# Ledger of designs, part 59: peptides against a protein of PDB entry 9GMZ

Target 1, 343 residues: chain A of PDB entry 9GMZ
Amino acid sequence: TGFPLELLTRPATERLAYFENYTVAHPRLKEVYEILMRTIAEPAGASFIFVYGASGVGKTTLRLRVEQKLTELALPKLESDRARVPVVGIEAIAPESRYFNWKEYYTRALITLEEPLIDHKFDYGVRGISRDNFGKINVESKVVAPALRRALENALIHRHPDVFFVDEAQHFGKVASGYKLQDQLDCLKSLANMTGILHCLLGTYELLTFRNLSGQLSRRSVDIHFRRYCADSPEDVQAFKSVLLTFQQHLPLAETPNLVDHWEYFYERTLGCIGTLKDWLKRVLSDALDREATTITLKDLQKRALSVAQCQKMFKEIQEGERQLSETEADVQNLRSALGLGA

## One batch from the design tools (peptide; made by RFdiffusion4, then SolubleMPNN)

Design b1_p11_7_s4 (from b1_p11_7, 8 letters changed)
Fold by OpenDDE base, seed 3:
Structure b1_p11_7_s4 (fold): chain B 343 residues (1-343), chain A 11 residues (1-11)
Amino acid sequence: as target 1 above (343 residues)
Amino acid sequence: AEVHEVELEVP
């Protein structure tokens, strides 16, 4: 069923917010969601989960849905254990400098852990960390990164989340040397080991470089590939068309646009990435609402499409990531064959 | 091929 028809009489802001909050449950999202939820429930001694895939495949949507579900599942326990936070999720920020800002990372993680109106004042054991009258954490400028780390370790132990999410985790790798990337991974590994909290790093195929740098992480990590839809797969094309059909029904416009007939153009400009598709449709919807338009046209779509040059760049990055994974799969098959394990 | 709406069965 489509959007609530009452939205047509609502302000443009409410109509846009409806579409922004709407999530299409496409097959790849469901598959990765089930794998991730199972892995969080039964980590089997893993300290890390790596979720990697194309930019705009929908990793942030996956994270938010898992955070919501873990919160819902924890509600009965949170009534008895008011200190517990079921899940914590942060976005890693691209460093402005050649160095990752750990002070900023720890500060954001602490703030996020304390955003729930947790009546229980926890003493972080660190001078210069306080709560304001609104319960917001204030970190004084004098607090150094090692002290913030200890505060975060104590907070994670006390709050005991089922998982700690780091979105856009490829930004840990934007340090100009593989050595600095290893240092960041060792720091995260140490935090996971000290707290006993499972860490989930979500990011682009640049996260594959993290796996190659640490043979020690491979023994304590679960890898989840969030694949895009491929045009060479009839099943993937059908799923992509089904997503377009769902989105066209959930655009809060007076006349339902025909997106499905333009599926090839949508595929060309999204590379089969549903997040990229959603963001494109959001921009086009915003423009349509600003003009009080009754529908979306192909011209409206073209106005907000990624350029061919942007798509070509993104596609090269995807092909390189998919190639690295296919080579790894071939290496596993070769190893199995060499071990006398049948193909 | 027939195109159908994709719903998440939230488990």
Scores: peptide ipSAE 0.017, ipTM 0.567, DockQ to the pose 0.144
Fold by OpenDDE base, seed 1:
Structure b1_p11_7_s4 (fold): chain B 343 residues (1-343), chain A 11 residues (1-11)
Amino acid sequence: as target 1 above (343 residues)
Amino acid sequence: AEVHEVELEVP
C-alpha cells in the first residue's frame, strides 16, 4: 500500500513528516527487533545487551520502535503505577576531553527519566536537584557526579524501566584505554547491578572492544549484531530491492519514482545500510517538495548522495568490524573444538 | 525473484 493520496494536497512539512515517521520493516530490522524484544522480556540474568552494527544501519530506528512497543505494552500497568517509566533512552555524547563526562551522562539520564509528566514528586535524596513548573528536572552546577549517580540509581529503582537504552555507546570507549576502559565498564556494571535495570548499549563495531575486555560483562551480556545487507548475498540483494520498492511507494510525490531500477547505485552509496538510505531519500524528498516537483530524478539523487570517498571510508570501517566479528566467531569455534565440544 | 513490499504494520 502506498502513502495516503490525500498527502498530495497537504503542506510540504506534513508530506516530509509522513516520510520521516514511516519505517520499513526490512528483514534485518525485524530480526533484531524480535531478538531485542525477547531479550528485554526474558533477560535470563543478563544485565547488558550490546547492539552493534554499521553507522546508518538503523540502530536509532530500532531503539525508537522498541521504545514505542514497550510503552504500548506498559500502558495498562501505568494506569495503576503512575511512578513507572516503561523505557528510558539516552544518547552517549562524544567526550570533549580525555575523560568521559559522567556528570553530564547522569544528568541527561536523570532528565530523560523524569521527562514524563509524572505527577509523583520523587525525592532523589540529593540537594540541588529540583523540578520546574513543567516537571522538568533542574540540576544545580554544584551537584557532583557521585551525588548525581545516587540520584539516578534511586530514580531508576523508583521508575523501574524495562530497559535503559544508551545510543552511540562507542563513545564510552573513545577516551578510555586499558584500565580506564575497565573502570568505565565496571561503573556501568555497578549501575545496572545496583538498580536491577537492564542496560542496552547500541553503537558501532567499536562496542566489540567492550565484549572482549570484561569476562564478567560477557557472562551477563547478550550480543545482537545488526548486519547490513551484503551485495554478495542474493537474499540480501532481494531484501534491499524490496526496501527500495517500499520507499518508492511511500514517497508522497504525484509520480512514483522508480528507485528499484537504480538499486546498484543505491547500494553503492548506502553500503546496504537502510538508515543511510532513508536519510538520503529524506534529503531528496525535501528538495523535491521545496521545488514543488512531481517526482525525483537520478540527478536529484546524485545531488544528495554521499561522495565516493565517504562511502570508501565507511566501507573500510564496516569491513574492519565485520572482520573482527568473523575472527571472534572463529575463536569461539576454536575454543569449542579445544573443549571437545564438536564444531 | 519478485520484489515485495515490506511494511512494518504500524499498529
Scores: peptide ipSAE 0.025, ipTM 0.630, DockQ to the pose 0.173
Fold by OpenDDE base, seed 2:
Structure b1_p11_7_s4 (fold): chain B 343 residues (1-343), chain A 11 residues (1-11)
Amino acid sequence: as target 1 above (343 residues)
Amino acid sequence: AEVHEVELEVP
């Protein structure tokens, strides 16, 4: 299997868009997808799902595929319940200030919940929230964060999504004091409890700080570790090579490049993160299309690779996250052994 | 080990 050959006669923009939209179903993505879909279907009293892993592992791709699938599964019900939204996904913005902007968060969440195509107008019960002539939500600057929260609570209850996604959720943690981080988690917990809507926070290993902040959150959360591929595992190396093979077949170029022969170099510069790999190949493909090149060379790859210094920094951050998880897993095993439950 | 294509079937 490969890209549609007719793409070779299409504009560079269409060829690039094909590759951008293409998703490789690598084993770790499939595993995490199945766990996440099952947990959303049967949350078993959980209010939160935490999905954590390395930057560039593919968390945004996971989110988008789950959003697509939940939408497809909801279509038959949406015909009868026109007020329902099956899923909501937002990205948390890094605060420019030392404080997370809750007003911006609530505004973005409301805008995302209220797609212009939803026929059923909802009254938020808040002055200064309106729909324009196109059905888009407008929030006046005078509306304060507590009022926006009430509007979001009402909207989430009325639209009743199966899950509310927050991508880049480590940005909640960028507050200078552990106490303020707890307050932010208590705010999110309160929103989930008041609405009855399951929240899924996706982010880096910095999300592990949230796991440890509240024993009450931990009891109502499901943890999903989205692992990278490790070069010390023969199975992981094989999966990584299979991803390279799939990508080389789906690069819309006249001559198929041999990426698999360079697997060690790809691993060195991606650390086993498939999102980092896809982004690298996208940049290289764009450069090749701009030059009307028939294929990709090693020199083209080298031009767009992350530097060794960038990879060393990223690897240190990964190792620290993996270490913290390993310690937590050992602590759970030690606790189970001490309780007489066995390892 | 044989290298296989891994496609996500978008259902």
Scores: peptide ipSAE 0.021, ipTM 0.573, DockQ to the pose 0.158
Fold by OpenDDE base, seed 4:
Structure b1_p11_7_s4 (fold): chain B 343 residues (1-343), chain A 11 residues (1-11)
Amino acid sequence: as target 1 above (343 residues)
Amino acid sequence: AEVHEVELEVP
């Protein structure tokens, strides 16, 4: 079933919002979703989940779907426990300076955790943290990072989310020397240990560097690889074509565009990353709606495509990440063989 | 925001 035909008579803003809110339940997204939901339900003493994959593979979409589902599952319990928050999600920001801004991170985490709709208000025990007339948290500039950390620890303990999501988590590592990266990981580990809250870090293959630096995190972490679709796999090509077919049916245009016939061009400019594909189609749809166009053409697609140079850069980053994972899998197999554990 | 999940149609 395609988009609701009534959308063709609606404003461009409603038509665009429909497509923005539409999610294709593609095979890799379903697989990773099921693994992540199971791991959150049964963490088996894990303190961390690492979800890594290519930029634009759909990690933010995965996070938002899991956050929605955890919220839905918690609704019956939230009627009796008005202090509980089922899930909290934050995006890590790339620091403007050579140092990760922990003060900003803790402030954003507190603001996200303590949304205005929570009936049961918590006192942070920290001077300079208040709520406005709308129940929104305000943090005064004088509040120092160690005080914000204690406030976040107390808030996480009190609200007891099933998981704390950190999206774009590779930003913890981008500016730190290897030693400072360890300090940041130890800080996150300490936060998870002090609160008893499971942390899920979502990011690019740069997260593998985090995993490798902390031999202690390896004992308390679960790893989830969110793979892209590969053109050398017939099954992956078929899944990618199915995604294109689904998107073409859900573009709220008078004439259904034939995206599937151009699958190679879509693959060339997305590298099999469905998030990159969705963002591209969103830009093209916006342009088409602004022009009151009946359909999308190849020229419209070309106008909003990533450049070949951008795709080449992204592909090199993907190949390096996939190589590192393949080496790690081989090392595990070699270790098993060396231990006399059958392959 | 309600995220509409649709099952993949296989071409």
Scores: peptide ipSAE 0.022, ipTM 0.635, DockQ to the pose 0.765

Design b1_p11_8_s1 (from b1_p11_8, 8 letters changed)
Fold by OpenDDE base, seed 4:
Structure b1_p11_8_s1 (fold): chain B 343 residues (1-343), chain A 11 residues (1-11)
Amino acid sequence: as target 1 above (343 residues)
Amino acid sequence: STVHEVDLEVP
C-alpha cells in the first residue's frame, strides 16, 4: 500500500513530514535491528556494542528505531519505576579543537538523560547543575569536566537505561595520536564499568581502529557490521530495487515517479546506502513540493544528487573499511588454524 | 514514525 491519498490535499509541510517519518524496513536494517535488540536484551557480560558501517548506511535510523522499541517495551515497567529511563541516545559532535570536548559530551548526555517528563528529580551531587522551570538541565560554565562525569555516572546509575547510545562515535577517534585514542577508550570503558550500563557506539568504519587498539574491549564487546548493498550481489541489487519501489510508492505526489528504472543512477550516487538514498529523496521531494510539482523527474534528482567527486571519496572510505574487515576475518581464520582448530 | 516492510517483489 502506498501513502495515504488524503496527503495530496494537505499542506506541503505535512506531506514532507510523512516521508521524513517513513522508514523502509529493508533486509540489512531488519537483520541489524534484530541482532542489536537481542544483544541489548542478553548482553552476556558485554559492556560495549560496536555498530559500524558506511556513512549514510542508516545507523541513525537503526538507533532511533531501537530507542523507540525499547521505550515501548519499558512502558509497563515505567508505571512502577518512575525513576527509570529505558534508553538514552546522544550524537557525538566533531570537536572544533584537536581534542574531543568531554565537558560538552557529559553536558549533552546529562541533558538527554534527564528529560522533563521524569517525575522523580535526581540530585546530581554537583554544584552548578540546576533545572529550570520547564525541568531542563542547566549546567553553569564553572562546572568542570570531572564533576560532570561524576554527575553523569550517578545519573546513569539512578536512571538505569538498558543501553546508552553514542551515534557518530568515530569522533572520539579524532585525536592527534594513538596514545590519546587509548585514553578516550579507557575513559569510555571506565564510564561503562562504573555505571554498569551497556554502551552502544554507532559509527563509520573508523570505529574498527577502536576495536583493534583495545584488546581489553574485545573481551567485553559485541560487533555488528551494518553492510551496504553491493552491486556485485544479485540479492543485494534486488533488495536495493525493492527499496526504490517502496520509496516510489510512499512519495506523496500526484503521479508516482518511476525510481526503479533509474536504479543504476541511484546506486551510483548512494553506493548502496539507504540513508543517503532517503536523504536525497527528501531534498528532491522538498523541491517538488515547493514547486507544486505532480511528480519527480530525472532532472530533479540530478539537481540534488551528490557530485561524482563526493561519491568517489565516500567509495574510497567504504572500500578501506570493507578491506579492514576482510583482513580481520582472514586473521581469525589464521588464528584458528594456528590454534589447531579446523578452518 | 511508520515502519514498513520492503516488498521484495520488484516487477
Scores: peptide ipSAE 0.022, ipTM 0.634, DockQ to the pose 0.421
Fold by OpenDDE base, seed 1:
Structure b1_p11_8_s1 (fold): chain B 343 residues (1-343), chain A 11 residues (1-11)
Amino acid sequence: as target 1 above (343 residues)
Amino acid sequence: STVHEVDLEVP
């Protein structure tokens, strides 16, 4: 089943919005979604979930789908508990300095947590935090990070989300090395422990640095690897081609473009990352709609493709991440063998 | 946001 044919008579903005809102339920996304949903439902004493994978693999799409599903599942309970927020998600900001801006982090988390039009006025016990007439949180500049933390802790306890998402969580690691990184991790652990709220950190393979530095995180953390599709796997190639087939059917154009015949070129310029593929097709679709084109050509694709140099850089980052994971798997096997547990 | 299944029948 393709796009609704009625879209061909609609404005370019509606046609583009259709494709932007369209999500292919590809095998890796389904797998990671199921694992993540199960882990959120039954954390088994975990305080953290780490979701790591290549940039553009689809982590943000995963988060948004989980947020949607958790919201849908919570609706019956929200009728009785109007204070509850089912899920909260923020994006970690790349720090401008050698120090992580905890004040900004707590402020953004608090704002996001309180964005739902919740009729219940909550007193955070902190002077300089207020709500406007629209229920939006305002934080005065005089409010210090420790006070914002207490406000966030109280808000998380009161709203009791099933999970707290932090996207681009590798940004915590960019600022701090050694002891300072441990302090940041201990700060996050303390927040999770004090609130009883499960934290899910989504990020690139740079997030693995966090996982390795804290043996204490390891005991209370679930790891989820969101893999790209690999060209050396026939199954992964078939899945990637199926994604291309699905996307070509859902591009709201008068003539269905043949994307599948160009699968190798799509793979070369996406490295098997479906988010990168979708973003590429979205740019190309936007250009086609602006020209009132009936279809997409190879030249249109080439115009919006990542450069070979960009792909080479991204591929090196992926290979390093995949290598670190393979070494970790080998270390686990070696540890098991050394413990006499067998392979 | 609409979730769609992947068509596994690639020609």
Scores: peptide ipSAE 0.011, ipTM 0.527, DockQ to the pose 0.416
Fold by OpenDDE base, seed 2:
Structure b1_p11_8_s1 (fold): chain B 343 residues (1-343), chain A 11 residues (1-11)
Amino acid sequence: as target 1 above (343 residues)
Amino acid sequence: STVHEVDLEVP
């Protein structure tokens, strides 16, 4: 089943928006989605979930799908509890300075949690936090990070989301010494413990540094590896070809392009990362729509492809992350064997 | 934004 044929008569902006909003339910996305949904429903005393994988594997797509599903499941309860927010999701920003901006983090979290449409308003217990005439949260510049933290703690307790998502969470670690990274992690642990709200950190393999920093986190965290597709696995190659087939049917063009015949080139320039693939196809579709083209050619693909040098850099980062995980899995197996727990 | 989820088509 392809795109709605009526889109061919619609403006280029609407055709592009269709593809942007389209999601392929590929096997790795389904697997991680089911694990994440189960873990949110039954956290078993966990305070953290770590979702890590290659850049462009599809972590933001996963987050948005879980947020949508949790919202749908909460609708019957939201009618009786007008104070509740089912889920909150923010993106961590790369700090311009050597230090993570906690004031900005707390402000963004509070603004996202306290959407204007929520009927039940409450006092945050902090001067300089107010709602405007549209119900939007306003934070005065004079409000300090410890006060914003207390406001966020109160808001999280009052709104009681099933999970708090932080996307691009590797940005907590990028500029910190190992000691400063521990302090940041202890700050996040304290927030999760004080509020009783489950936190899910999504990011690159740089999140593995957080896993290694705290033996106490390992006891209260669930790890989810969002794997890419590997060309050495026949099943992964078949899944990747199926994704290409599905995308070619959902490109709102008059002539269906044959993407599957170029699967090796798509794999070379995406490293098996479906988010990277979708972003590439979005750029190519935009160029095709601007030219009023009937289809996409190999030349159009080549114009918007990542360079070989970019792919080599990304592949090196992936290999290092996959190596660290393989060593950790082997260490767990060795520990189990040494304990007399069968493999 | 209504995100359209479609299952993988098997070739």
Scores: peptide ipSAE 0.033, ipTM 0.684, DockQ to the pose 0.796; fails the geometry check
Fold by OpenDDE base, seed 3:
Structure b1_p11_8_s1 (fold): chain B 343 residues (1-343), chain A 11 residues (1-11)
Amino acid sequence: as target 1 above (343 residues)
Amino acid sequence: STVHEVDLEVP
């Protein structure tokens, strides 16, 4: 089914918002969603979930859909337990400085955890954390990172979310020269252990560096690879074309553009990453709506496409991540063979 | 190859 035809008479802002909020259920998103939901429901002693994949594969979309579903599933319980938050999600910020800003991270996590209009005043046990007249958390400048950590630990214990999401989690890896990435992981591990809250880190293939640094995390982590679509797989090409068909039907334009006929060009400029595709189409749609255009042309697509140089850089990063995973799979096979389990 | 629409039925 295409977009609601009534949108053609609506303001450009509503038409754009429709497309922004529209999510295509592509097979890889569904697969990863099902694995992630199952793992959250039955963590089996895991303290961490790592969701890694190419930039623009759709990790943020996955997170938002899981957050929505966990909230929906919790609604009946939230009527009786008004203190509970079903899920909390934060985006890790790239540090401006060479070190990760834990004070900012804890502050943002506290703000996000308390954004639900929770009528229950919680005493964070920390002086200089207050709620304003709008229920927003204010953190005074005098509050130090260890105090904010204790406040977050107490809040997470009290609110008891099913999972704590950290999007763009590769930014924890951006440590100053001389700081160990291990120290960042140990800090997160300590937070998960102290609160009993499952942490899900979503990020690029740079998250594989976190996985490899701690043999202790491997016992308490679940790995989920969010793969792109590959042009060498006929099934993946068909899925990618199906996504293009779906998007062309959900672009709120008077004339349906033929995106499917240009699938190779879309693949060349997205590397099979559906988030990158959606963001591209969003930019092109915005331009078309601003011009009151009836459709999207190839020239409109070309104007907003990633450059070949950008795609080549992104592809190298993907190939390196896929290579590291393939080597790990080979190591598992070698280990199985060495254990006499057969190939 | 028939291209099919992929809609997420939110399970």
Scores: peptide ipSAE 0.018, ipTM 0.615, DockQ to the pose 0.176

